# Peptides against a protein of PDB entry 8BZL, part 22

Target 1, 228 residues: chain A of PDB entry 8BZL
Amino acid sequence: SYDRAITVFSPDGHLFQVEYAQEAVKKGSTAVGVRGRDIVVLGVEKKSVAKLQDERTVRKICALDDNVCMAFAGLTADARIVINRARVECQSHRLTVEDPVTVEYITRYIASLKQRYTQSNGRRPFGISALIVGFDFDGTPRLYQTDPSGTYHAWKANAIGRGAKSVREFLEKNYTDEAIETDDLTIKLVIKALLEVVQSGGKNIELAVMRRDQSLKILNPEEIEKYV
Target 2, 242 residues: chain B of PDB entry 8BZL
Amino acid sequence: SRRYDSRTTIFSPEGRLYQVEYAMEAIGHAGTCLGILANDGVLLAAERRNIHKLLDEVFFSEKIYKLNEDMACSVAGITSDANVLTNELRLIAQRYLLQYQEPIPCEQLVTALCDIKQAYTQFGGKRPFGVSLLYIGWDKHYGFQLYQSDPSGNYGGWKATCIGNNSAAAVSMLKQDYKEGEMTLKSALALAIKVLNKTMDVSKLSAEKVEIATLTRENGKTVIRVLKQKEVEQLIKKHEEE

## One batch from the design tools (peptide; made by RFdiffusion4, then SolubleMPNN)

Design b1_p9_4_s1 (from b1_p9_4, 3 letters changed)
Fold by OpenDDE base, seed 1:
Structure b1_p9_4_s1 (fold): chain B 228 residues (1-228), chain C 242 residues (1-242), chain A 9 residues (1-9)
Amino acid sequence: as target 1 above (228 residues)
Amino acid sequence: as target 2 above (242 residues)
Amino acid sequence: SANAEALFA
């Protein structure tokens, strides 16, 4: 049927539906990931939560497992599907392999899922990019990014969403060994990077911190203001 | 451009899903539905548009559906789509109860339906559901809850919200008048009438044009009650006297 | 449109 979502090559070799899914990502609010020495930090631009909305149900940062968390930009409903699939895989891995997933493993799983949705004639690409951070079992901090195409790479720092270009330019200039020397400096770097695109300071930022052998911590507004 | 507007599951060059947006637009023309969370309960108030003399006065809520003993929903949009989704909600809730021997948590039921809605935006040969829902419920995890979901499969929890016709204006009024932490079910009912009176395309609000359901807890049980016409009349009268 | 913006996070 002509009405099927078909991701096909253009005559010039482009996968337009994948490119357009990347445009969907750019409509998402900004997310930033930074790998420190013994810390990984995710920061997101808070959309103005409607006054009557339950903040609990507005999550741009989520745990995939105890050792892995993810921020995303793009279609919220698409993200939920990916998150749920990733969570199931993390649990399945624990049951079958008796160890937590590596950050690379779960990233590759998500990437493979996304790639399959680019090649099926009955599906559109996922309209999301993700920053996936965590610790491997050996205590190594990791940051990965994946896009709608199903590509993924490891990063020291990166950004996704509408302000990603400006944030990346900031990180390229300011990500140094000195800038990540401590956990606090790493957190400050993320905040400063987000402030390139976020108006009204710390109130519009959500931060998640994962330290070695520690659970994901979402910083409260008062904790964020200490770094501003 | 036109190619992207007609296909249900493709991105536009700008990364938009036009069929989902158009489904949301269609809901904006549906009858108004309100939800308000109170400290002692939660309510749905919905515009009743189909008043026909030959409709048997069977007090069937046209727009408010009981899902299980602990949850109800209201719908704005295509009635046939709403019937499919409300039936699916009941099935999901029943399957969960059978599997786990406890009622499904409110958010899990909402999420399960939202995953279905999302699938209709991503899989070829399907169109988005032309329906938004408000969900009211109680569970042991979060107590009284109000959720909204749209054709995209997005959802959120709310203290008060509106879907359908004039929803933006209704939400603005709710933002002004909703008192966090001080909202009783009685005050929520009064607020619902106030907002409906201003947002419904009617010269005068009448009890025949409004359905209201409340969800409360009595003796450790959830009670879902559709207000009688006389009770709605009293609420309207009280509002007119203020 | 407001509807378009609602789809993205």
Scores: peptide ipSAE 0.320, ipTM 0.777, DockQ to the pose 0.810
Fold by OpenDDE base, seed 3:
Structure b1_p9_4_s1 (fold): chain B 228 residues (1-228), chain C 242 residues (1-242), chain A 9 residues (1-9)
Amino acid sequence: as target 1 above (228 residues)
Amino acid sequence: as target 2 above (242 residues)
Amino acid sequence: SANAEALFA
């Protein structure tokens, strides 16, 4: 019975709907984030876009603001709601504080939004985890992860979605200061990490790169193949 | 498991939303709707199932709805849900026009409705809408557009797609016959008839059983036209001669 | 199911 109640703790202290939302995240395609020295990189496993589908409308990586981008895993429609609210908050912050959000601030906002959806009896949790990357106004690169519970942490590197375990195991072994010494090495690390779970090589990878004082760049397939 | 089938807004232990999946399954039993994007226009073609001889007003279109001057949609699924959603689309479009003094961009209208659909999958006491929609439109940003949305509040842009009965077979045929960059509205109409003839559960395709709307640009204005029965008959006849 | 897979990204 407790597993059906959205906001009820089990006798052992579990929020089953939050745990089940975490299982929804694992059904999403893999996303990876890596913080380099002066770069943040998001990589995602491309879903096979249907031949007649417009690729423009299939995005797993999105900008939240000029200095922040996000990859997600889990329910696509839930992600859109979170993205839209985060974008509104980024703009609101610019208007009210006259500065762009810090990556931590917007992560905390998203996390607080998710957490509120775990406490309302009339709402299910969001079925998404997110990797949020960007630069603070001081030029510091940041990577955060948030899950359906509303928990968030800062990371050097992390992964979410179906292949996240294998990707994390790879990153735990291969994330070193030498491996992120240059932008190109950082990009290569992300590609290598994704190749642990992506069978068809660089063609099934989408990469987004944000460098200090630069806008989000989505790499084209030819640019990705240079790093493979 | 059936334990999670009864509540509309709960995850299963596997992270599934069964009521959304079941709503999508229900749409598979609805009449076929297809959309095709061409270089010079976009079309919707829909199966007309309610041919009741006692219907006084032949609604010009049972399944194709004009949303505003620049957009139309076709619906597969529960008719009552469709009426609510199409009305909401019109209201969203009018509110935007009032607020911004310009027509709502096509994708923004689609996303606004998709956010409503999503909410009906997340908020307690609500069920998913048992409706998928195809949207055709024109805007100054992307020109001619075709979108599909489902009960989850997911959507996508398409060159050609199909919803409702035999949609998978229709999509397969569209993938085979759709010529990227070479699709004229005329060729799209012919393709629509070809696909409907193979996917509709009818012995013979007739103009009475098909609704077709085209969206074009003439003199810098969007023109949404429902084809007359005679025009559809000519398209069917032409297909039978090939 | 194909429907289930369509919900996730």
Scores: peptide ipSAE 0.344, ipTM 0.793, DockQ to the pose 0.774
Fold by OpenDDE base, seed 2:
Structure b1_p9_4_s1 (fold): chain B 228 residues (1-228), chain C 242 residues (1-242), chain A 9 residues (1-9)
Amino acid sequence: as target 1 above (228 residues)
Amino acid sequence: as target 2 above (242 residues)
Amino acid sequence: SANAEALFA
């Protein structure tokens, strides 16, 4: 009966709705994030866009602010709510504190939002995990992950969604200081990691790069193919 | 399984939102609605199911709703839910116009409603709306636009799409016949008739059973026009002759 | 289901 309630513990201390929301994340296509030396890279498995769908409206990577971007896996509509709330917070922070958010700050904000939805009556957890990347004001590259529970951690590299296990196993083996020594090597690492789970090569990959003091750049397919 | 589908706002053990899926399934039983984007306009074509001879008011459009001067929508699903959502769309558009002294951008209106739909999938004591919408519009940012939204609060832009009964078959036909970059409104109208003729569960397509609206730009103004029955008859006749 | 898959990105 406990799994019928949104905000109750099972007898063994599980929050089933949170665990089930984590299963929803696994239904999402894979996303990967890698922190390089002076670069952060997000890669996502492109869901096959329907032939007549406008690709502009199908995004798994989005900017939260000029210095922060996010990839997600799970429920698209849930992600939109989180993204919008995060964007508002980023702007509010700029207005009130007169500085951009740190990547940790906005991650903590998102995590707190998610946590509230695990504890609030009449609200189900968000069915999304997110990889949040960016640069702090000091120029430090950051990568964070958050899940439906509202937990968050800093990472060197991580993956979420359907193929996340295989991608993480690849990253655990291949993430070295040498593998991220240059921006290009870091990009190649992300692509190689995604290719563990993505069929048909670079056409099914969306890649976003943020370099120090630069805005989010989404690579076009031709740019991606240069790294394959 | 039945344990998780009885409550509106919970995940199944597999991470599914059954009430949202069931709402989407229910829409599959609604009358067919098509949207087609052309170079010179955008159209909606919808199946009209309720033809009562004793209806005193000839509803010019049962399924196509003008939202503002620059946007219209078509609905598939629960009529009462559709009425609520279409009214909300109008209110959002008017509030935006009042606040900003300019028309709401098409995608922003769609997104605003999608956020409402999403909320009804996440907040307790609410069921998902049993409605999908097609939106046609024009704005200064993207020109002519076609969007689809579902009960989940997902949306997408489309060149051509279909919701409601036999939507999968209709989408397949649209994929085959839609020529990107070459689609005129005239060709889009012909394509709409072609697809409806094959996807509607009727022995013969008749103008009384089809509503068509076009959105065009004339002299720097958006023109939303519901086709007259005679115009629809001509389109059907032309299709039968081809 | 196709509907289920449509919900996820």
Scores: peptide ipSAE 0.250, ipTM 0.697, DockQ to the pose 0.809

Design b1_p9_4_s1 (from b1_p9_4, 3 letters changed)
Fold by OpenDDE base, seed 5:
Structure b1_p9_4_s1 (fold): chain B 228 residues (1-228), chain C 242 residues (1-242), chain A 9 residues (1-9)
Amino acid sequence: as target 1 above (228 residues)
Amino acid sequence: as target 2 above (242 residues)
Amino acid sequence: SANAEALFA
């Protein structure tokens, strides 16, 4: 069966393992990214943490570098591998090029890594999509998405994971220049978008914000409630 | 048969490379890309399928990539594979420029990538790239050039050709309407619109769904230009009036 | 599939 093989072409030209990896992403909790004028915002649906699990250890938003952060949907273990590789590349780039990575550069690196896992025998695709946000050195805010195939695109706003369709439909209707005119409005847009799929409001949302020349800030629940 | 098509690219008993054929089938699912060689330039015209409202418009071209100052390509097939190959083309071209202090000849760049493609059909543990490319370029040896390459690592020079969805029908139309020796860039643009209008699975051709790049020579320099939406609209309008 | 279409350029 072509679908049970290592990532090979089907007779009709499909890479079923890549398509199935994309289905694995849809099982992940929803993540949203929005590029504002001078801000990038990531929002993630918090899954209910099991009793006795440390909530602090379950992060779906992580820094790749001081100027770049990533949210993911899909297989957490796969995400760890990608995140670690990306972090090493960010540090390597700083050492060899003497500048931080651009958001596009690190996105392309991650995309190339994913692509190689779709073409190498004995490897399956990564079961993750990622939203990569940050600032280029010139201060331009960027949002990129990568999928299991290793495709990547730049976005104004996008969503990944289980509720991504509904969230994207919301963003397509509500993403306007007026809706992102201020940092606060941009944050509100992300929260409103997540509330399309997240039950029980602000307690089940994780928000991260990055501003120009500022480090990644994870908002606390009280800060999130101010925007609801 | 299934034993030979479900693993590493190997020959069937009939001598077929099924994984390469299936990679070519994958390209048939991609948007149409065509290339036309004219006396005064070359063009690429590509179908834009992925129009998303939230896409960051900073990407001027989804399917047309500048390789260097003298070459561009269009891609049909798996986007991630295309990204790898287009990056490799840029690296090859840059390494040549650094080594020889002159731009890589068009055919030499195409051949270098084709050797990589071929290797992915021959070496164990690899799958073929699910990508065909059209290359347009200018060099001092052959002037304006158009090439096509496929997942097998085969390539050829063309006066006009097409890859992706409905490519066979497009090639047939190009064969009928292409006038050898009389093709101006203006007539080539008109022909491109004519062929796309008939081969794209769209009710109406719109400028939002078509990317066009031209490669010309001006004052002894190569100029690669992506047509603006308004220019494409005018070409479509002109075709609708004929 | 929507997934298959997303794979292709």
Scores: peptide ipSAE 0.050, ipTM 0.543, DockQ to the pose 0.049; fails the geometry check

Design b1_p9_4_s2 (from b1_p9_4, 3 letters changed)
Fold by OpenDDE base, seed 5:
Structure b1_p9_4_s2 (fold): chain B 228 residues (1-228), chain C 242 residues (1-242), chain A 9 residues (1-9)
Amino acid sequence: as target 1 above (228 residues)
Amino acid sequence: as target 2 above (242 residues)
Amino acid sequence: SANSEALFE
C-alpha cells in the first residue's frame, strides 16, 4: 500500500513532504540566533499570550542541557518531541561519555532524528526548524540551524520562521565584528533584528542569553527595554 | 486540496495538517466543558448529554474522570477516543507513582499524554485523537493547576478556559468576568453556571445536564468531589435569582 | 484558520 510511503520522491526529484514541512516552519513566529564573541543570544517573537493563559507553558526557547539551548519555529507539538529526545540524549551522553555534548553533537543528533522521519515509511517530517546555541567545553560559542530535512549548518547569525527573510537580510547587513564586540552590542543586534518584524517593541520579544560558563538566562521585559 | 485531507496526516502544500484541524473541528461539536482556577481550588463543569432515565441513581460522571488522587480531567470529543486517553492517563500516573514513589506532577502527566497525541499526528496508519481535554490538579510545585490539550498534542496552562461546543463564546465570557487573584471557588462555581447557561445548546440550564467537579485541599490532602445534583440545582437557582 | 494558527509557534 503506497499509503505507507509518506515522503517519496516526485518525478522531478523533489521530496514534497519535506518542502511542505518547510512551509510549516514559515507559519511559526520568528526566531533569531546570534553568535557573539563570548555570548550566544536567542531572540523570539512572543506570540500574543491569550488572556488567562499561563505564560509559563508557552516556551519557544528551551534548555537542552546546561550548555545548550534551542529555539524553534513551526509545529509546537513536533518541537516538544524533538526537545525531549535531545534532552534525553544530552543526559545519556553525560552518563556514557562522562562529558556534556558539544553543540555540534546534539545538533547532529537532532538532524539525524529529523532525517529519519523523512525516510521512514509511515512517518511525516517534523514541521520545525531549530536554532541551537551553546558553548562547547573549550568555551567556543556555537550556533547551528536545523530544518525539516535533517540538514544542519553552523552560522554566525540566522533566523527561522515567518519573518526570517527580513531578519536575515538585516543580519547580513549589520552583522559585523564591531556589532558583536561586546555582549551588550550582541544583545542589541538581536533586538534590532527582531524589531524588523515584531510589532510593539520589546514587549513582544523574548530573549535568552548564554555566556561562557554560565547557565541560560532569560531576560525579563525590563532588562529588554534597556536595550531598546 | 482534498488530496491532503483524506489520507494519513500529511502536510498540505501550505504546511497545514488538515487531519488535525478536522479533529479539532469535530471537538467543536462535542458538549461544552469549562475549567476555572481559583485561589482555593479548581473546578471542571461539563455538559451532560446522555441522560437516560434508566441509569441507576449511582452518581455517574459522563465527562469528568478521576485520574489519581491529585488530578481529574474532562473530555470533549469522541467517547471511544476519550476512554482510551483517560485510561492511558491513569496508567501513566500509576507507573510514575510506582517508579518514583511520588505522585506525577500535573504538567508531566499532561505532557506524557500530549506526546502520545502528537505521535498519532505524525505516524502513518494513525489518525489524530478526536479529543480535547481539560485537566485539573494539585501538586507541590505549582499548587492548583488547569491545563488544556488538543488533538495536535499541544497544551497550555490556564486560569480559565473552555473546550467543545461554543468554546469561543465561553472563553470570551470568561475573559470578561474572570478576576485574576480574586477568584474564590465559590465565585468560580457561579461563573461556571453563568457561562454554561449562555453557551449550552439548551433552552434552560438544568442540574441533570451539568456535571461539576471541584478539586480542593483539605488537611494537606487533595479532595476531588463531584457535586450532587441538589448542589448544582442550588447553584442554578442562585444564578437565576441574580 | 483559527485551528491552523493554533498549531504553530
Scores: peptide ipSAE 0.218, ipTM 0.682, DockQ to the pose 0.783
Fold by OpenDDE base, seed 1:
Structure b1_p9_4_s2 (fold): chain B 228 residues (1-228), chain C 242 residues (1-242), chain A 9 residues (1-9)
Amino acid sequence: as target 1 above (228 residues)
Amino acid sequence: as target 2 above (242 residues)
Amino acid sequence: SANSEALFE
């Protein structure tokens, strides 16, 4: 019976709605993030965009600010809410503090938002995990992951969504200092990691790259094929 | 597990939102709505199910709603929910116009409503709206546009799509016949009739059972026009002759 | 199942 209430603990101390929200994340397509030396890379499994769907409206990777981008897995509509809140916070921070957010700051903000939805009466948890990447003002590349509970951690590499386990296992084996020595190698690592779960190669992958002091670049399919 | 079926805003053990899924299922039984984007315009075609001869006001359009001067929508699902959402769309559009002294961009209006829909899936004591919408519009940013939204608050842009009864079959037909870059409004109208004729559970398509609206640009202004019954009859007749 | 899949990305 406890699993029917949003904000109650089970007798064994579990928050079932949070755990079930984590299961919702696993229904999302795979996303991977890798932190390189001077690069951060997000890769996502493209859902088969219906032939008649506008690809512009199907984006799993979005900018939160000029120095921060996010990929998500889980409920698309929930993600939009989080993204919008994060964007507003990034702009607010620029206005009030006169500096862009750190990647940790915006991650913590998102995490706090998610956490509040686990305790607020009459609100379900967000059914999303996010990979948040970017550069701090000092030029340090960062990768964070958030889950429906509002937990967040910094990572060298991580994955979320349906294929996340296999991708993480690949990354655990293949993430070395040598594997990220160059920007190109870092991109290749992300592609190889995604290919563990994505069928038909580069056509079903979206890649976003952020380099130091550069804006988010989404690679076109031809650019991705060069790394395959 | 059925224990989650009757409750809103809860995840099942497998991470499903059953009430949202059930709302989408209910929409699958609603009258068909079709949208097609052309190079020179965009159209909505909707099934008219309630032809009551005793209706005093022949509402020219039962399922197609003008939202502002640049946008219209069609609805599949619960009529009462549709009325609430279409009114909200109009209010959002007017508030934007008042605030910014320009019409709301099409996608921004769609997203604003989708955020409301999403909220009804996340906040307790609310049920999902039993409504999917097709939006047609024009703005200075993207020109002619077609969007679809569902009870989850998810949306997407489309070149052609369908909601309601037999939507999957309609989408399949659209995928086969839609020629990207070559679609004129005239061709889109013909395609709409073709698809409706096959997807509506009627032996013969009649003009009384179909509503069609077109959105075009004339002299730098958006023109939203609901086709007259005679015009729809001509389109049907043309299709029968082919 | 199709409706479920449509909710997730």
Scores: peptide ipSAE 0.266, ipTM 0.672, DockQ to the pose 0.780
Fold by OpenDDE base, seed 2:
Structure b1_p9_4_s2 (fold): chain B 228 residues (1-228), chain C 242 residues (1-242), chain A 9 residues (1-9)
Amino acid sequence: as target 1 above (228 residues)
Amino acid sequence: as target 2 above (242 residues)
Amino acid sequence: SANSEALFE
């Protein structure tokens, strides 16, 4: 069956393994990204961590470099591979070009990596989508999304994972220039968007904020509750 | 039969490359792209699918890619495969320019990519690219040119052609309306709108759903221009009045 | 499917 094979074309021209990898992404917890004027915000639904599990072991938001961070939905093990390769590329770029990567550059790198895994024998697609955010050297905030196919686009706001449809519908209605006029309003927009799908309020949300010329900041639950 | 469908691209007992055929079938589901060669220029027109409200402003055409100062292409098929191939085209063109201190001839760039596509149909452990391309360009050897390539690595020069959804119907219309030797860029633009209006599965053609690029020569330089939405609206309006 | 359409440009 074509669905159990390596990524090959079906008779009707479909890549079923890529489509099924997109279904795997929908099983992941929700992640949201919003680009503000001078801020980029990532929000994720916290998985119910088993009482005995170290909460630090499963980060859905990670830094790729000082100016770039990523959230993902889908297979955590697949995400680890992508994150590690992206980090190596960011460091390599700094060494060879003597400048940090642009957000577009590292997105294209990740996208190309994913695409290769859709075309190589004995490999399945990555079961992850990613939201990649950061600042270019010129201080421009950027938000990109990648999917299992290796497709990528720039976004003002987007969502991935289980609740992505509802969150996107909310963002389509509520993303305005007024709604992102300030950093605080942008953060509030992300929180409100996540609350469309996250039960039990701000305690189940993880938020990361990157401002111009600042490092990635992960907000603690108390900081999140101030915006709710 | 299924054994030949699920493996690396190998010949069937009948001599068919099913994975290449299936890749071509995939392209049939992509948005329509057409190219028209005129006496005074060449154009690409592409269907814009998936207008998402939250997309960032695409400064560059979604389906039309500038390759160098003298060439552009449009793509029909798998977006991720398209991005890989368009990047490779740019790299090939740049390497040639660095090596020879002149721009790569149009056909040589097309052939170089076609060799890559062909390799993905012949080497074990790879699938074909699910992408067809239209190339427009100018060089000192042949002037204005239009090429088409497919997943097999085959290519050809064209006066007018179409790839993607409803391409067969579009090609038929182009054959009927294309006037050899009399085609101006203005008439080619009108023809492009006419064909897209009939081949796109939309009730009404809108400028938001169409991307058009023209390649012309001005003062001994190639000019590649993506038409503004207002210009496309005027072309659509003119067609509706005829 | 929405997924299939997202694969193609």
Scores: peptide ipSAE 0.043, ipTM 0.544, DockQ to the pose 0.048

Design b1_p9_4_s2 (from b1_p9_4, 3 letters changed)
Fold by OpenDDE base, seed 4:
Structure b1_p9_4_s2 (fold): chain B 228 residues (1-228), chain C 242 residues (1-242), chain A 9 residues (1-9)
Amino acid sequence: as target 1 above (228 residues)
Amino acid sequence: as target 2 above (242 residues)
Amino acid sequence: SANSEALFE
């Protein structure tokens, strides 16, 4: 069956393994990204951490470099591979070009990596989508999304994972220049967007913010509650 | 070419990796392994199923493996797969030590193996490893640590967890009885016996059916010790008296 | 299945 072929087009032109990898992404918990004026914000639905699990080892938001962070939805183990490759590339770029990567550059690298896994026999696609945010060296905030196919696009705001449709619909209605006028309003927009799909409010949300010339900051639950 | 593609772990129409899920299901039928983190140490307790009278007593541990001076693991699943993975863990740890002249951090060793496991779920002509592992260790960064990894290459840190047969029931018991911040190695050992006694499908828990290893710090050195049968008997007896 | 859910974040 064509469904079992990793790199074979169906008679109707479908790459079933890529489409099925996109279905795998929908099994992941929701992540949202919003580009503000001078801020980028990632929000994720916290998976209920088991009572005896160390929360340190459960992270959906990670730094790729000082100026770039990523949230993902889908297969956790696949995400780790992509993250590690991206981190190595960020460091390599610093060594070879003597500048940090642009957010577009590292997104394109990740996208190219994913694309190769859709075209190589004996490799399944990565079962992840990613939201990649950060600042270019010129201080421009950026948000990109990439999917299992290796496509990528720049966004003002977007969402991935199981609740992504509802969150996107919310963002399409509520993302305005007024709604992102301040850092605080941008953060509030992300929280409100996540609350469309997350039950029990701020306790089940993880937020990360990156401001111009600042490192990634993960907000604590008390900081999140101030915006609810 | 086409025949090899059919052997690759692929996504289902629903985005599931059934071969990974089936490997995890197979592990659910393996002997029980417990890990418990304490303030003053960490332990592994494993069900010993192969009690053959002809087994040389020199088999110190069927399911618990020393990885280096600072880490040990227990395995649930396919024994041959476990042997490959435990050897790889040892090699990774030694290569790191040679390269950096310091012991590999616990999480880095776990992650390195998990990347191998993940690769066996993504590359053609490979099947997932039918093994879950519990890792215990000490390093200068996080102190005593307990990790669990599965066939997907996913891992997590734990205060207490269980893999193998009746793992869900064991985890439920651990959640009820584990006292955060108050767990001593002594209390952890007692808890391990309590949980094993309830989760092992045996009429009576015996020391011959249980392997226990502890990892402690003494004089700035890690000490990994497999408990003697007599010590396990005493723990069982103490539990029966309570 | 519990196993399926464990693979995704």
Scores: peptide ipSAE 0.337, ipTM 0.793, DockQ to the pose 0.776; fails the geometry check

